Peptides against a protein of PDB entry 2C5K. Designs and how they scored, part 8

Target 1, 91 residues: chain A of PDB entry 2C5K
Amino acid sequence: EDPFQQVVKDTKEQLNRINNYITRHNTAGDDDQEEEIQDILKDVEETIVDLDRSIIVMKRDENEDVSGREAQVKNIKQQLDALKLRFDRRI

## One batch from the design tools (peptide; aimed at target 1 P3 Q6)

Design b2_p13_1 (made by RFdiffusion4)
Pose (drawn by RFdiffusion4):
Structure b2_p13_1 (pose): chain A 89 residues (1-28, 31-91), chain P 13 residues (1-13)
Amino acid sequence: EDPFQQVVKDTKEQLNRINNYITRHNTADDQEEEIQDILKDVEETIVDLDRSIIVMKRDENEDVSGREAQVKNIKQQLDALKLRFDRRI
Amino acid sequence: SENRTKLRESTES
């Protein structure tokens, strides 16, 4: 919807796509470099979401707690995924 | 991406 919500949706979807891939290819791979590149881009995307929250928090007419919860959720999804990726054997 | 660009432009405004 708003640019922030669109990036949140794209990020969750992007992480979910890699997660589904790893389930199917759980051995240590054609997509290895590609996954690393995308996960790094997701790290930097979360930094952008955080910065966006920092700026919006300066506006007293904005409650960023919903956005903060979404970013926290995305960080959790990323952390769980990085470990699954790292542990393919 | 286009959505990240829009987010950054919106944050700068």

Design b2_p13_1_s1 (made by RFdiffusion4, then SolubleMPNN; from b2_p13_1, 5 letters changed)
Fold by OpenDDE base, seed 5:
Formats: sequence, structure tokens, C-alpha cells
Structure b2_p13_1_s1 (fold): chain B 91 residues (1-91), chain A 13 residues (1-13)
Amino acid sequence: as target 1 above (91 residues)
Amino acid sequence: SESLEKLREATEK
């Protein structure tokens, strides 16, 4: 069991949900799920902080290569940024 | 999420 990988997986599923929502709702504020989606976006941001902290601790306390985990977090950040842009551009 | 909680606990050190 690797909590880091499970968190990454769960986060990517959240991002996928947001992506699907944006595809179905190109107008802002016209759906009851709008607030929930906004909350998920913030949850992902907070989760990224936790993921980064875990990498910092691993670098400090473990003699293991963390580049793979750093790449995973970077990918999540890029996906989040893209979704934020699309979400905010809805009129 | 239990995994998220475990991750947070591990990073408290």
C-alpha cells in the first residue's frame, strides 16, 4: 500500500470529474453542482500541498529517488491549471 | 480519504 499513489489516483479522478463538468456546462453559475465543482478545485489545490510536503519529507528522511513522484505532482498541477483556466473562462 | 489522512500523518515528522 502506497498512500501517495492512491492520493494521486484519487486526485486525477477528481480532475476528470471537473473536466467532464466543464464539457457539459459552458455557462457559469447555471447548475446546482457549480459550488461543488469549485470546492473540488480547492480540495485539489490543498491536496497538492500535501503531496509536495510528502516529497520534501521523503527527500529528507529517505535515500530514494523522488523524481518520479515530483513528475506526477507536476502533471497534476498542469492539469489543474488548465482546468482552472477553462472553468474561469466560462461566461 | 483514508489514504490522504495517512499521507498527512506521515508528513507531520
Scores: peptide ipSAE 0.506, ipTM 0.901, DockQ to the pose 0.802
OpenDDE base, seeds 1, 2, 3, 4: peptide ipSAE 0.501, 0.504, 0.504, 0.504; ipTM 0.900, 0.901, 0.901, 0.901

Design b2_p13_1_s2 (made by RFdiffusion4, then SolubleMPNN; from b2_p13_1, 8 letters changed)
Fold by OpenDDE base, seed 5:
Structure b2_p13_1_s2 (fold): chain B 91 residues (1-91), chain A 13 residues (1-13)
Amino acid sequence: as target 1 above (91 residues)
Amino acid sequence: SPAVEALRKATEA
């Protein structure tokens, strides 16, 4: 498996963990894992930058169709945005 | 993340 697909897989697992956490903890700041979850959210944001950069390089150097990879990153961004909204709305 | 590092190395070229 190429690094891009492995990163996508790992990122989706992180998003899934965040989703499960929000489901179990709908009150902000009431658990020791709160800060860790916040860190994971930031990690995903930074990882998306790396994913986008890899696509840019592929477009530049390989002249291959990157639409599939772009769709995967778009999906991750959509999931992240939804989770961030849910996380921030916790009282 | 090891995977992220691998991706970065593959991308830096």
Scores: peptide ipSAE 0.364, ipTM 0.866, DockQ to the pose 0.903
OpenDDE base, seeds 1, 2, 3, 4: peptide ipSAE 0.363, 0.363, 0.358, 0.359; ipTM 0.867, 0.866, 0.863, 0.867

Design b2_p13_1_s3 (made by RFdiffusion4, then SolubleMPNN; from b2_p13_1, 7 letters changed)
Fold by OpenDDE base, seed 4:
Structure b2_p13_1_s3 (fold): chain B 91 residues (1-91), chain A 13 residues (1-13)
Amino acid sequence: as target 1 above (91 residues)
Amino acid sequence: SSNLEALRKATEE
């Protein structure tokens, strides 16, 4: 399997977990899992950097059409930004 | 994960 696609899949699963957590926990600091969720948010941010790098390398070394991959990463970034906003605004 | 590591290795300069 394509490592890129598997990483995308795993990242989306992480985002879903965060989304579900925010839905269940609209108050900050009220659950033991909050620190873990914060860590996952950071992990996703770092993963996005790796995904972007892989696209750059693919463009450079393989000269393949990466538009689909770029769209996938863009979608992940948008989801992350929305979740970060919701997470950080919890009281 | 193994896939993430593989992805990172592929991007090493």
Scores: peptide ipSAE 0.384, ipTM 0.869, DockQ to the pose 0.694
OpenDDE base, seeds 1, 2, 3, 5: peptide ipSAE 0.376, 0.379, 0.376, 0.382; ipTM 0.867, 0.868, 0.868, 0.870

Design b2_p13_1_s4 (made by RFdiffusion4, then SolubleMPNN; from b2_p13_1, 7 letters changed)
Fold by OpenDDE base, seed 4:
Structure b2_p13_1_s4 (fold): chain B 91 residues (1-91), chain A 13 residues (1-13)
Amino acid sequence: as target 1 above (91 residues)
Amino acid sequence: SEAVEELRKATEE
């Protein structure tokens, strides 16, 4: 498996963890894992930058069709944005 | 992570 797909897989797992946490913790700051979840959110944001860079390099160096990879990153961004909204709106 | 580092190395240039 190429690094891109492994990163996507790992990121999806992180997003799933965040989703599960939000589902079980509707009150902000009520659990010791709160800070860890915040860190994971930031990690995903930084990882998306790396994923985007990899797509740019593939377009430049290999001239391959990257539409599939772009769709994967777009999906990750959409999931992250939704989770950030839910996480930040907790009371 | 290891996967992120590999991805970064592959795209550093």
Scores: peptide ipSAE 0.408, ipTM 0.870, DockQ to the pose 0.821
OpenDDE base, seeds 1, 2, 3, 5: peptide ipSAE 0.405, 0.406, 0.406, 0.407; ipTM 0.870, 0.871, 0.871, 0.871

Design b2_p13_2 (made by RFdiffusion4)
Pose (drawn by RFdiffusion4):
Structure b2_p13_2 (pose): chain A 89 residues (1-28, 31-91), chain P 13 residues (1-13)
Amino acid sequence: EDPFQQVVKDTKEQLNRINNYITRHNTADDQEEEIQDILKDVEETIVDLDRSIIVMKRDENEDVSGREAQVKNIKQQLDALKLRFDRRI
Amino acid sequence: REEMEEVLRERHE
């Protein structure tokens, strides 16, 4: 919807796509470099979402708690995924 | 805010 919500949706989808891939290929791979690149791009995308929240928080007419919860959720999804990726044997 | 919204649109592209 708004640019922030679109990036949040794209990020969750992007993480979910890698997660589904790892379930199917849980051995340690054609997509190894690609996954590392995408996960790094997701880390920097979360920084951009955080910065966006910092700026919006300066506006007293904005409540960023919903956006903050979304970013926290995405960090959790990324953390759970990184461990699954790291532990493929 | 407008600058950050441009960054978020670029991320969505």

Design b2_p13_2_s1 (made by RFdiffusion4, then SolubleMPNN; from b2_p13_2, 9 letters changed)
Fold by OpenDDE base, seed 2:
Structure b2_p13_2_s1 (fold): chain B 91 residues (1-91), chain A 13 residues (1-13)
Amino acid sequence: as target 1 above (91 residues)
Amino acid sequence: MEEEKKKLEELAK
């Protein structure tokens, strides 16, 4: 598996973990894992930036169709934004 | 996320 797809896969797994955490903990600060989840959210956010950068490099250097990769990153961004909103809105 | 750090280095080529 190519590095891009591996990072996408790992990122989606992290998003899934965050989603599961939020469903179990709808009260802010009620669990010792809260800070870890916050760190993962930030790590995912940074990873998305790096994924975007990789696509820019591919467009510039490889001259290959990157539309599929762009769609994957867009999907991840949408998932992250939704999770961040849910996480921040917890009571 | 250590795996990601390694893979991201590969993405940077």
Scores: peptide ipSAE 0.174, ipTM 0.802, DockQ to the pose 0.167
OpenDDE base, seeds 1, 3, 4, 5: peptide ipSAE 0.170, 0.172, 0.175, 0.168; ipTM 0.799, 0.802, 0.802, 0.797; seeds 3, 4 fail the geometry check

Design b2_p13_2_s2 (made by RFdiffusion4, then SolubleMPNN; from b2_p13_2, 9 letters changed)
Fold by OpenDDE base, seed 2:
Structure b2_p13_2_s2 (fold): chain B 91 residues (1-91), chain A 13 residues (1-13)
Amino acid sequence: as target 1 above (91 residues)
Amino acid sequence: MEEEKKRLEELAS
């Protein structure tokens, strides 16, 4: 598996972890892991930026079809945005 | 997280 796909896989696993946490903890500050989850959210945000950069480089330097990779990143962004909203709306 | 950082570094190479 190429590095891009590995990063995508790891990111999706992180998103899954966050999703499971939100499901179990619908009250903000109700668990010692909350700060860790917040850190993971930020890590995912940064990772998405790096994924986008990699695609830009591929388009520029390799002139390779990146539509598939762009779709994958778009999906990850959508998942992250949804999770961030759910996480922040917890009371 | 550490593994991800490693993979991202590979992407930059």
Scores: peptide ipSAE 0.221, ipTM 0.805, DockQ to the pose 0.166
OpenDDE base, seeds 1, 3, 4, 5: peptide ipSAE 0.212, 0.210, 0.217, 0.218; ipTM 0.799, 0.800, 0.805, 0.803

Design b2_p13_2_s3 (made by RFdiffusion4, then SolubleMPNN; from b2_p13_2, 6 letters changed)
Fold by OpenDDE base, seed 2:
Structure b2_p13_2_s3 (fold): chain B 91 residues (1-91), chain A 13 residues (1-13)
Amino acid sequence: as target 1 above (91 residues)
Amino acid sequence: MEEEEEKLRELAK
């Protein structure tokens, strides 16, 4: 499998994990897993940075069409931002 | 996380 697609898949699974957690925990600090979720959010953020970097390299060095990959990363970013907002708005 | 970092290194190749 394409390593890029595998990372995208894994990232989406992490986002789903976060989404499920937020759905179950609408009160901040009410669960022992909250710190873990915060760590996952940060990990996803860093992964997105690396995905973006890989796309830049492919554009520059491989001269391949990266529009599909760019769209995938954009979608992941939007999901992450939405989850961050929901997570931070919990009382 | 560890596995992801390894996979991302492959993206640079």
Scores: peptide ipSAE 0.260, ipTM 0.796, DockQ to the pose 0.167
OpenDDE base, seeds 1, 3, 4, 5: peptide ipSAE 0.255, 0.256, 0.256, 0.258; ipTM 0.793, 0.794, 0.794, 0.797

Design b2_p13_2_s4 (made by RFdiffusion4, then SolubleMPNN; from b2_p13_2, 9 letters changed)
Fold by OpenDDE base, seed 2:
Structure b2_p13_2_s4 (fold): chain B 91 residues (1-91), chain A 13 residues (1-13)
Amino acid sequence: as target 1 above (91 residues)
Amino acid sequence: IEEEKKKLEELAK
């Protein structure tokens, strides 16, 4: 598996963990894992930035079709944004 | 995200 797909896979696994956490903890600050989840959210956010950068480099240097990769990153961004909203809206 | 730091460096080529 190429590094891009590995990072995508790992990122989606982290998003899945966050999703599961939110479903179990709909009250803010009620669990010792909350800060860890917040850190993971930020890590995912930074990872997406790096994924975007990698696509820019591939477009520039490899001259290959990156539309599939762009679609994957777009999907991850949408998932992250939804999770961030749900996380922040917890009472 | 542990693997990502190393993997992302590979992506930077």
Scores: peptide ipSAE 0.160, ipTM 0.782, DockQ to the pose 0.165
OpenDDE base, seeds 1, 3, 4, 5: peptide ipSAE 0.150, 0.158, 0.155, 0.151; ipTM 0.770, 0.780, 0.768, 0.764

Design b2_p13_3 (made by RFdiffusion4)
Pose (drawn by RFdiffusion4):
Structure b2_p13_3 (pose): chain A 89 residues (1-28, 31-91), chain P 13 residues (1-13)
Amino acid sequence: EDPFQQVVKDTKEQLNRINNYITRHNTADDQEEEIQDILKDVEETIVDLDRSIIVMKRDENEDVSGREAQVKNIKQQLDALKLRFDRRI
Amino acid sequence: HFPPLKHKVFIPD
């Protein structure tokens, strides 16, 4: 919807796509470099979401707690995924 | 291949 919500949706979808891939290919791979690149891009995307929250928090007419919760959720999804990726054997 | 992100977040000044 707004640019922030779109990036949040894209990020969760991007992480979910890699997660589904890892389930199917859980051995240690054609997509290895690609996954590393995308996960790094997701790390930098979360920095951008965080910066966006920082600026919006300066506006006293904004409550960013919903956006903060979304970013926290995405960080959790990324952390769980990174470990699954790292542990393919 | 995995699709890229479709959008960018707006960061006001």

Design b2_p13_3_s1 (made by RFdiffusion4, then SolubleMPNN; from b2_p13_3, 5 letters changed)
Fold by OpenDDE base, seed 5:
Structure b2_p13_3_s1 (fold): chain B 91 residues (1-91), chain A 13 residues (1-13)
Amino acid sequence: as target 1 above (91 residues)
Amino acid sequence: SFPKLKSKVYIPE
C-alpha cells in the first residue's frame, strides 16, 4: 500500500473512531475527549490539505490518472463535514 | 483517548 492510501485509511479510521464516540456521547459536556476531538478534526483538515496537494503534484504527470484519488479525498471531506455537523449539533 | 494520526503524505517543494 502506497503512502497516499495509508493516509487515507488512517484518516477514515480516525474519523470513524470519533463518529463512534459521538454515537456513545450524544450530548456535549465537560469531557476531556471533546477538546481532543477538536484537535483531531484539525489534524484531519490539515491532512486533507496535504492529500490535495499531493494530487496536484501527481496531476502534473500526464501518465497518472488522479481521478480515483480525487474521489477518495472528496469522500473524506464529506465524511469530515458530516462528522463536524454531528459534533457541533450536540447539546 | 484516541490514537494520533501518524501517517503523512510527503509533498515535494
Scores: peptide ipSAE 0.130, ipTM 0.752, DockQ to the pose 0.736
OpenDDE base, seeds 1, 2, 3, 4: peptide ipSAE 0.091, 0.127, 0.093, 0.127; ipTM 0.717, 0.752, 0.719, 0.754

Design b2_p13_3_s2 (made by RFdiffusion4, then SolubleMPNN; from b2_p13_3, 5 letters changed)
Fold by OpenDDE base, seed 3:
Structure b2_p13_3_s2 (fold): chain B 91 residues (1-91), chain A 13 residues (1-13)
Amino acid sequence: as target 1 above (91 residues)
Amino acid sequence: SFPKLKSKVYIPP
């Protein structure tokens, strides 16, 4: 599989795991899991930056179509933003 | 706990 697609897949799976955890834990806890989730969300943000950088490099080749990859990154950003909102709203 | 991401994209120089 294309390394770009593998990263996209892994990132979405990680966000889904956290989303499922939040569903089961709708109130904020005072344990190591809350801190770990925060760290993972930061790792996902860094991964998105790297995905964007990869697309920028591909755009430098005028023969490269990046529309599909841009749409995939946009979708991941939307998924991350929705998850962060759910995570931060927990009391 | 949570499994970590194992893949990274390569960014050419």
Scores: peptide ipSAE 0.149, ipTM 0.776, DockQ to the pose 0.784
OpenDDE base, seeds 1, 2, 4, 5: peptide ipSAE 0.143, 0.145, 0.145, 0.146; ipTM 0.776, 0.778, 0.777, 0.775

Design b2_p13_3_s3 (made by RFdiffusion4, then SolubleMPNN; from b2_p13_3, 5 letters changed)
Fold by OpenDDE base, seed 5:
Structure b2_p13_3_s3 (fold): chain B 91 residues (1-91), chain A 13 residues (1-13)
Amino acid sequence: as target 1 above (91 residues)
Amino acid sequence: SFPKLKSKVEIPE
């Protein structure tokens, strides 16, 4: 499989896991899972930066159509932003 | 506990 697609897949799966957790835990807690989620969200942000950089390099060096990959990253960013909003809104 | 992201995309520098 394309490494880019694998990272996209893994990232979306991670966000889905967190989203499912938030669904089951709509009240912010003091447990270790809350901090772990924050760490994972930060890792996802860094992963998105890496995905964007890889697209820039691919566009420059390979002159390939990257519109599909850009759309995938945009989708992940939207998923992350929505998840962060859900996470932060919990009381 | 959540599984960690293991896949990384390589970026040439």
Scores: peptide ipSAE 0.162, ipTM 0.778, DockQ to the pose 0.739
OpenDDE base, seeds 1, 2, 3, 4: peptide ipSAE 0.158, 0.160, 0.103, 0.162; ipTM 0.779, 0.778, 0.714, 0.780

Design b2_p13_3_s4 (made by RFdiffusion4, then SolubleMPNN; from b2_p13_3, 4 letters changed)
Fold by OpenDDE base, seed 1:
Structure b2_p13_3_s4 (fold): chain B 91 residues (1-91), chain A 13 residues (1-13)
Amino acid sequence: as target 1 above (91 residues)
Amino acid sequence: SFPKLKSKVFIPP
């Protein structure tokens, strides 16, 4: 599989795992898990930066269509933002 | 308890 698509897939799966955990744990009582989640969210943010950078490089080739990849990254950013909101709103 | 991302995007120089 294309390495870009694999990273996109892995990122979305990680966000889904965290979202499922938050659904089962709507209170922030376990400091160790909360810190781990925060670390993963930071890693996802850095991954998104790398995905954007890769798209910039691909745009240097006039023969490559990056519109689909840009849409995928936009979707991941929206998923991350929604998850951060849920994470921060927990009591 | 959460796995780390397994893949990285290669960014050419």
Scores: peptide ipSAE 0.067, ipTM 0.693, DockQ to the pose 0.809
OpenDDE base, seeds 2, 3, 4, 5: peptide ipSAE 0.059, 0.058, 0.056, 0.059; ipTM 0.706, 0.707, 0.704, 0.708

Design b2_p13_4 (made by RFdiffusion4)
Pose (drawn by RFdiffusion4):
Structure b2_p13_4 (pose): chain A 89 residues (1-28, 31-91), chain P 13 residues (1-13)
Amino acid sequence: EDPFQQVVKDTKEQLNRINNYITRHNTADDQEEEIQDILKDVEETIVDLDRSIIVMKRDENEDVSGREAQVKNIKQQLDALKLRFDRRI
Amino acid sequence: TEAREELRKQYES
């Protein structure tokens, strides 16, 4: 919807796509470099979401707690995925 | 991509 919500949706979807891939290819791979690149881009995307929240928090007419919760959720999804990726054997 | 670029434009402004 707003640019922030669209990036949140794209990120969750992007992480979910890699997660589904890893389930199907759980051995240690054609997409290895590609996954690393995308996960790094996701890390930097989360930094952008955080910076966006920092700026919006300066506006007293804005409650960023919902956005903060979304970013926290995405960080959790990324952390769980990174470990699954790292542990393919 | 466009949403991320616009988000960056907003918080950098």

Design b2_p13_4_s1 (made by RFdiffusion4, then SolubleMPNN; from b2_p13_4, 5 letters changed)
Fold by OpenDDE base, seed 5:
Structure b2_p13_4_s1 (fold): chain B 91 residues (1-91), chain A 13 residues (1-13)
Amino acid sequence: as target 1 above (91 residues)
Amino acid sequence: MKALEELRKIAES
C-alpha cells in the first residue's frame, strides 16, 4: 500500500477515535483525555495539508487521474469539520 | 502515523 492510502487510513482511524470520544463525553473538560483529543484534531488538520501537497506533486509529475485521491481528502475534511463542530458545541 | 514521514517526503518534492 502506498503512503497516501496508509495515511488516509490512519487519519480515518483518528477521526473515529474523536467521534467515539465525543459520544461518550458531551461535557467539555470532563475527562483527562480532553487535551489529547484536541491534539489529535490539530494533527489531522496538519495531515490534511500533507495529503493535499502530495496530490499537487502527483498532478505536476504524473499524468495519472488524482480525482480519487482528491475525493478521499474531501471526505476527510468533511468528517473533520463535522467533528470539530460537535466538539466545540459541548458545554 | 507510520506512513506520514514518507508522505511528507513526497509532499515536499
Scores: peptide ipSAE 0.461, ipTM 0.895, DockQ to the pose 0.874
OpenDDE base, seeds 1, 2, 3, 4: peptide ipSAE 0.455, 0.458, 0.454, 0.453; ipTM 0.892, 0.894, 0.892, 0.892

Design b2_p13_4_s2 (made by RFdiffusion4, then SolubleMPNN; from b2_p13_4, 7 letters changed)
Fold by OpenDDE base, seed 4:
Structure b2_p13_4_s2 (fold): chain B 91 residues (1-91), chain A 13 residues (1-13)
Amino acid sequence: as target 1 above (91 residues)
Amino acid sequence: MEALKKLRELAES
């Protein structure tokens, strides 16, 4: 498995963790893991930047069809945005 | 993520 796919996999696992946390914690700031989850959200955001950059490099250097990778990153972005909205809306 | 290190190296090339 190439680094890109492994990062995607790990990122999705992080998103799943966040999702599970939100479903169990509808009140903001009432758990010791709150800050950790916030950190993971930021880590995912930064990882997405790295994923995008890697795709740009692949297009430039390898001239490969990266549509599949772009779709994967798009999916991750959509999941992140949805989770951020849910996380921020917690009372 | 160890794979992230390699990904970042690639992204910075």
Scores: peptide ipSAE 0.329, ipTM 0.862, DockQ to the pose 0.895
OpenDDE base, seeds 1, 2, 3, 5: peptide ipSAE 0.326, 0.329, 0.327, 0.329; ipTM 0.861, 0.861, 0.863, 0.862

Design b2_p13_4_s3 (made by RFdiffusion4, then SolubleMPNN; from b2_p13_4, 8 letters changed)
Fold by OpenDDE base, seed 3:
Structure b2_p13_4_s3 (fold): chain B 91 residues (1-91), chain A 13 residues (1-13)
Amino acid sequence: as target 1 above (91 residues)
Amino acid sequence: MEALKKLREIAEK
C-alpha cells in the first residue's frame, strides 16, 4: 500500500468534484453546497502541503527517485490553481 | 481520505 498514491487519487477526485460543481453552478453564493466546495478547496491545499513534505522526507530518508511524485504534485497544483481561478471568478 | 493519516505521519518525520 502506497499512501502517497492513494492521497493523490483522492485529491484528484476532489478536484473533479470541484470542477463539476463549477460547471453546474456558474453563479456565486446561490447554492447550499458552495461552502462545502470552499472547504474542499482548502482541504486540497492542505493536502498538497502534506504531499510535498512527504516528498522532502523521501529525499532525505530514502534513496528513491521522487521525480514522478513531484510531477504528480505539480499537476495537482496546476489543476487546483485553475479551479480556484474559475471558482473565484463566478458572478 | 484515510490514507492521509499515513501520509501525514511520513510528512512529519
Scores: peptide ipSAE 0.419, ipTM 0.887, DockQ to the pose 0.842
OpenDDE base, seeds 1, 2, 4, 5: peptide ipSAE 0.412, 0.416, 0.415, 0.416; ipTM 0.884, 0.886, 0.885, 0.886

Design b2_p13_4_s4 (made by RFdiffusion4, then SolubleMPNN; from b2_p13_4, 5 letters changed)
Fold by OpenDDE base, seed 4:
Structure b2_p13_4_s4 (fold): chain B 91 residues (1-91), chain A 13 residues (1-13)
Amino acid sequence: as target 1 above (91 residues)
Amino acid sequence: MSALEELRKISES
């Protein structure tokens, strides 16, 4: 498995963890793990930047069809945005 | 190297 796919896999695991946390914690600031979850959200944001950069480089240097990778990153972005909205709306 | 570290090296090119 290439680094891109492994990073995608790891990122999706992080998103799943966040999703599970939100499902179990509808009240903000009531758990010791909340700060860690906030850190993971930021880590995912930074990872998406790296994923996008890698696609740009692949298009430039390898001239390969990266539409599949772009779709994967788009999906991750959509999941992150949805989770951020849910996380921030917690009372 | 971690996958993320490898990806970053690629992205820095």
Scores: peptide ipSAE 0.515, ipTM 0.896, DockQ to the pose 0.778
OpenDDE base, seeds 1, 2, 3, 5: peptide ipSAE 0.514, 0.515, 0.515, 0.515; ipTM 0.896, 0.896, 0.896, 0.896

Design b2_p13_5 (made by RFdiffusion4)
Pose (drawn by RFdiffusion4):
Structure b2_p13_5 (pose): chain A 89 residues (1-28, 31-91), chain P 13 residues (1-13)
Amino acid sequence: EDPFQQVVKDTKEQLNRINNYITRHNTADDQEEEIQDILKDVEETIVDLDRSIIVMKRDENEDVSGREAQVKNIKQQLDALKLRFDRRI
Amino acid sequence: SEAREEIREAYEA
């Protein structure tokens, strides 16, 4: 919807796509470099979401707690995924 | 993405 919500949706979807891939290919791979590149881009995307919240928080007419919770959720999804990726054997 | 670029422009402005 708003640019922030669209990036949040794209990120969750991007992480979910890699997660589904890893389930199917759980051995240590054609997509290895590609996954690393996308996960790094996701890390930097989360930094952008965080900076966006920092700026919006300066506006006293904004409650960023919903956005903060979304970013926290994405960080959790990323952390769980990174470990699954790292542990393919 | 276009949405991400708009977020960056907004927080840099």

Design b2_p13_5_s1 (made by RFdiffusion4, then SolubleMPNN; from b2_p13_5, 7 letters changed)
Fold by OpenDDE base, seed 3:
Structure b2_p13_5_s1 (fold): chain B 91 residues (1-91), chain A 13 residues (1-13)
Amino acid sequence: as target 1 above (91 residues)
Amino acid sequence: SKALEELRKFVEE
């Protein structure tokens, strides 16, 4: 598997981890893992930047159709945004 | 991760 697809897969797994955590913890800051989850959220954000940059470079240097990869990243961004909203709205 | 490292190297090249 190419690095891009592996990173996408790993990122989706991280998002799933966050989703499961939110399901189990509806109160903010009441668990020792809270900070870790916050760190994962930031890591995902940084990873998305890397994914986007890879697409830009691929378009520039390889002139390949990146529409599929762009769709994958868009999906990840949508999932992240939804999870961030749910995470931040916890009381 | 290793995959992420490879991805970053790709971006830098």
Scores: peptide ipSAE 0.625, ipTM 0.928, DockQ to the pose 0.954
OpenDDE base, seeds 1, 2, 4, 5: peptide ipSAE 0.591, 0.603, 0.618, 0.611; ipTM 0.920, 0.923, 0.927, 0.925

Design b2_p13_5_s2 (made by RFdiffusion4, then SolubleMPNN; from b2_p13_5, 5 letters changed)
Fold by OpenDDE base, seed 4:
Structure b2_p13_5_s2 (fold): chain B 91 residues (1-91), chain A 13 residues (1-13)
Amino acid sequence: as target 1 above (91 residues)
Amino acid sequence: SEALEKLREFAEA
């Protein structure tokens, strides 16, 4: 498994963990892990930037079809956006 | 992670 796929896998696992956390914690700020979850969300955002950059380099240097990778990143972005919405809407 | 580091190094090329 190449680094890109491993990062995608790890990122999706992080998002799944956050999803589970949100499900268990519908009230904002009532747990010590609240700040950690916020940090993880930011880390995922930065990881997405790295994923996008890698795709740009892949297109430039490897001349390979990156449509599959772009779709994977798009999916991660969609998951992140959904989780951020759920996280921010907690009372 | 090691994978993320490799990805970042690749992305900086």
Scores: peptide ipSAE 0.570, ipTM 0.919, DockQ to the pose 0.921
OpenDDE base, seeds 1, 2, 3, 5: peptide ipSAE 0.557, 0.561, 0.561, 0.562; ipTM 0.916, 0.917, 0.917, 0.917

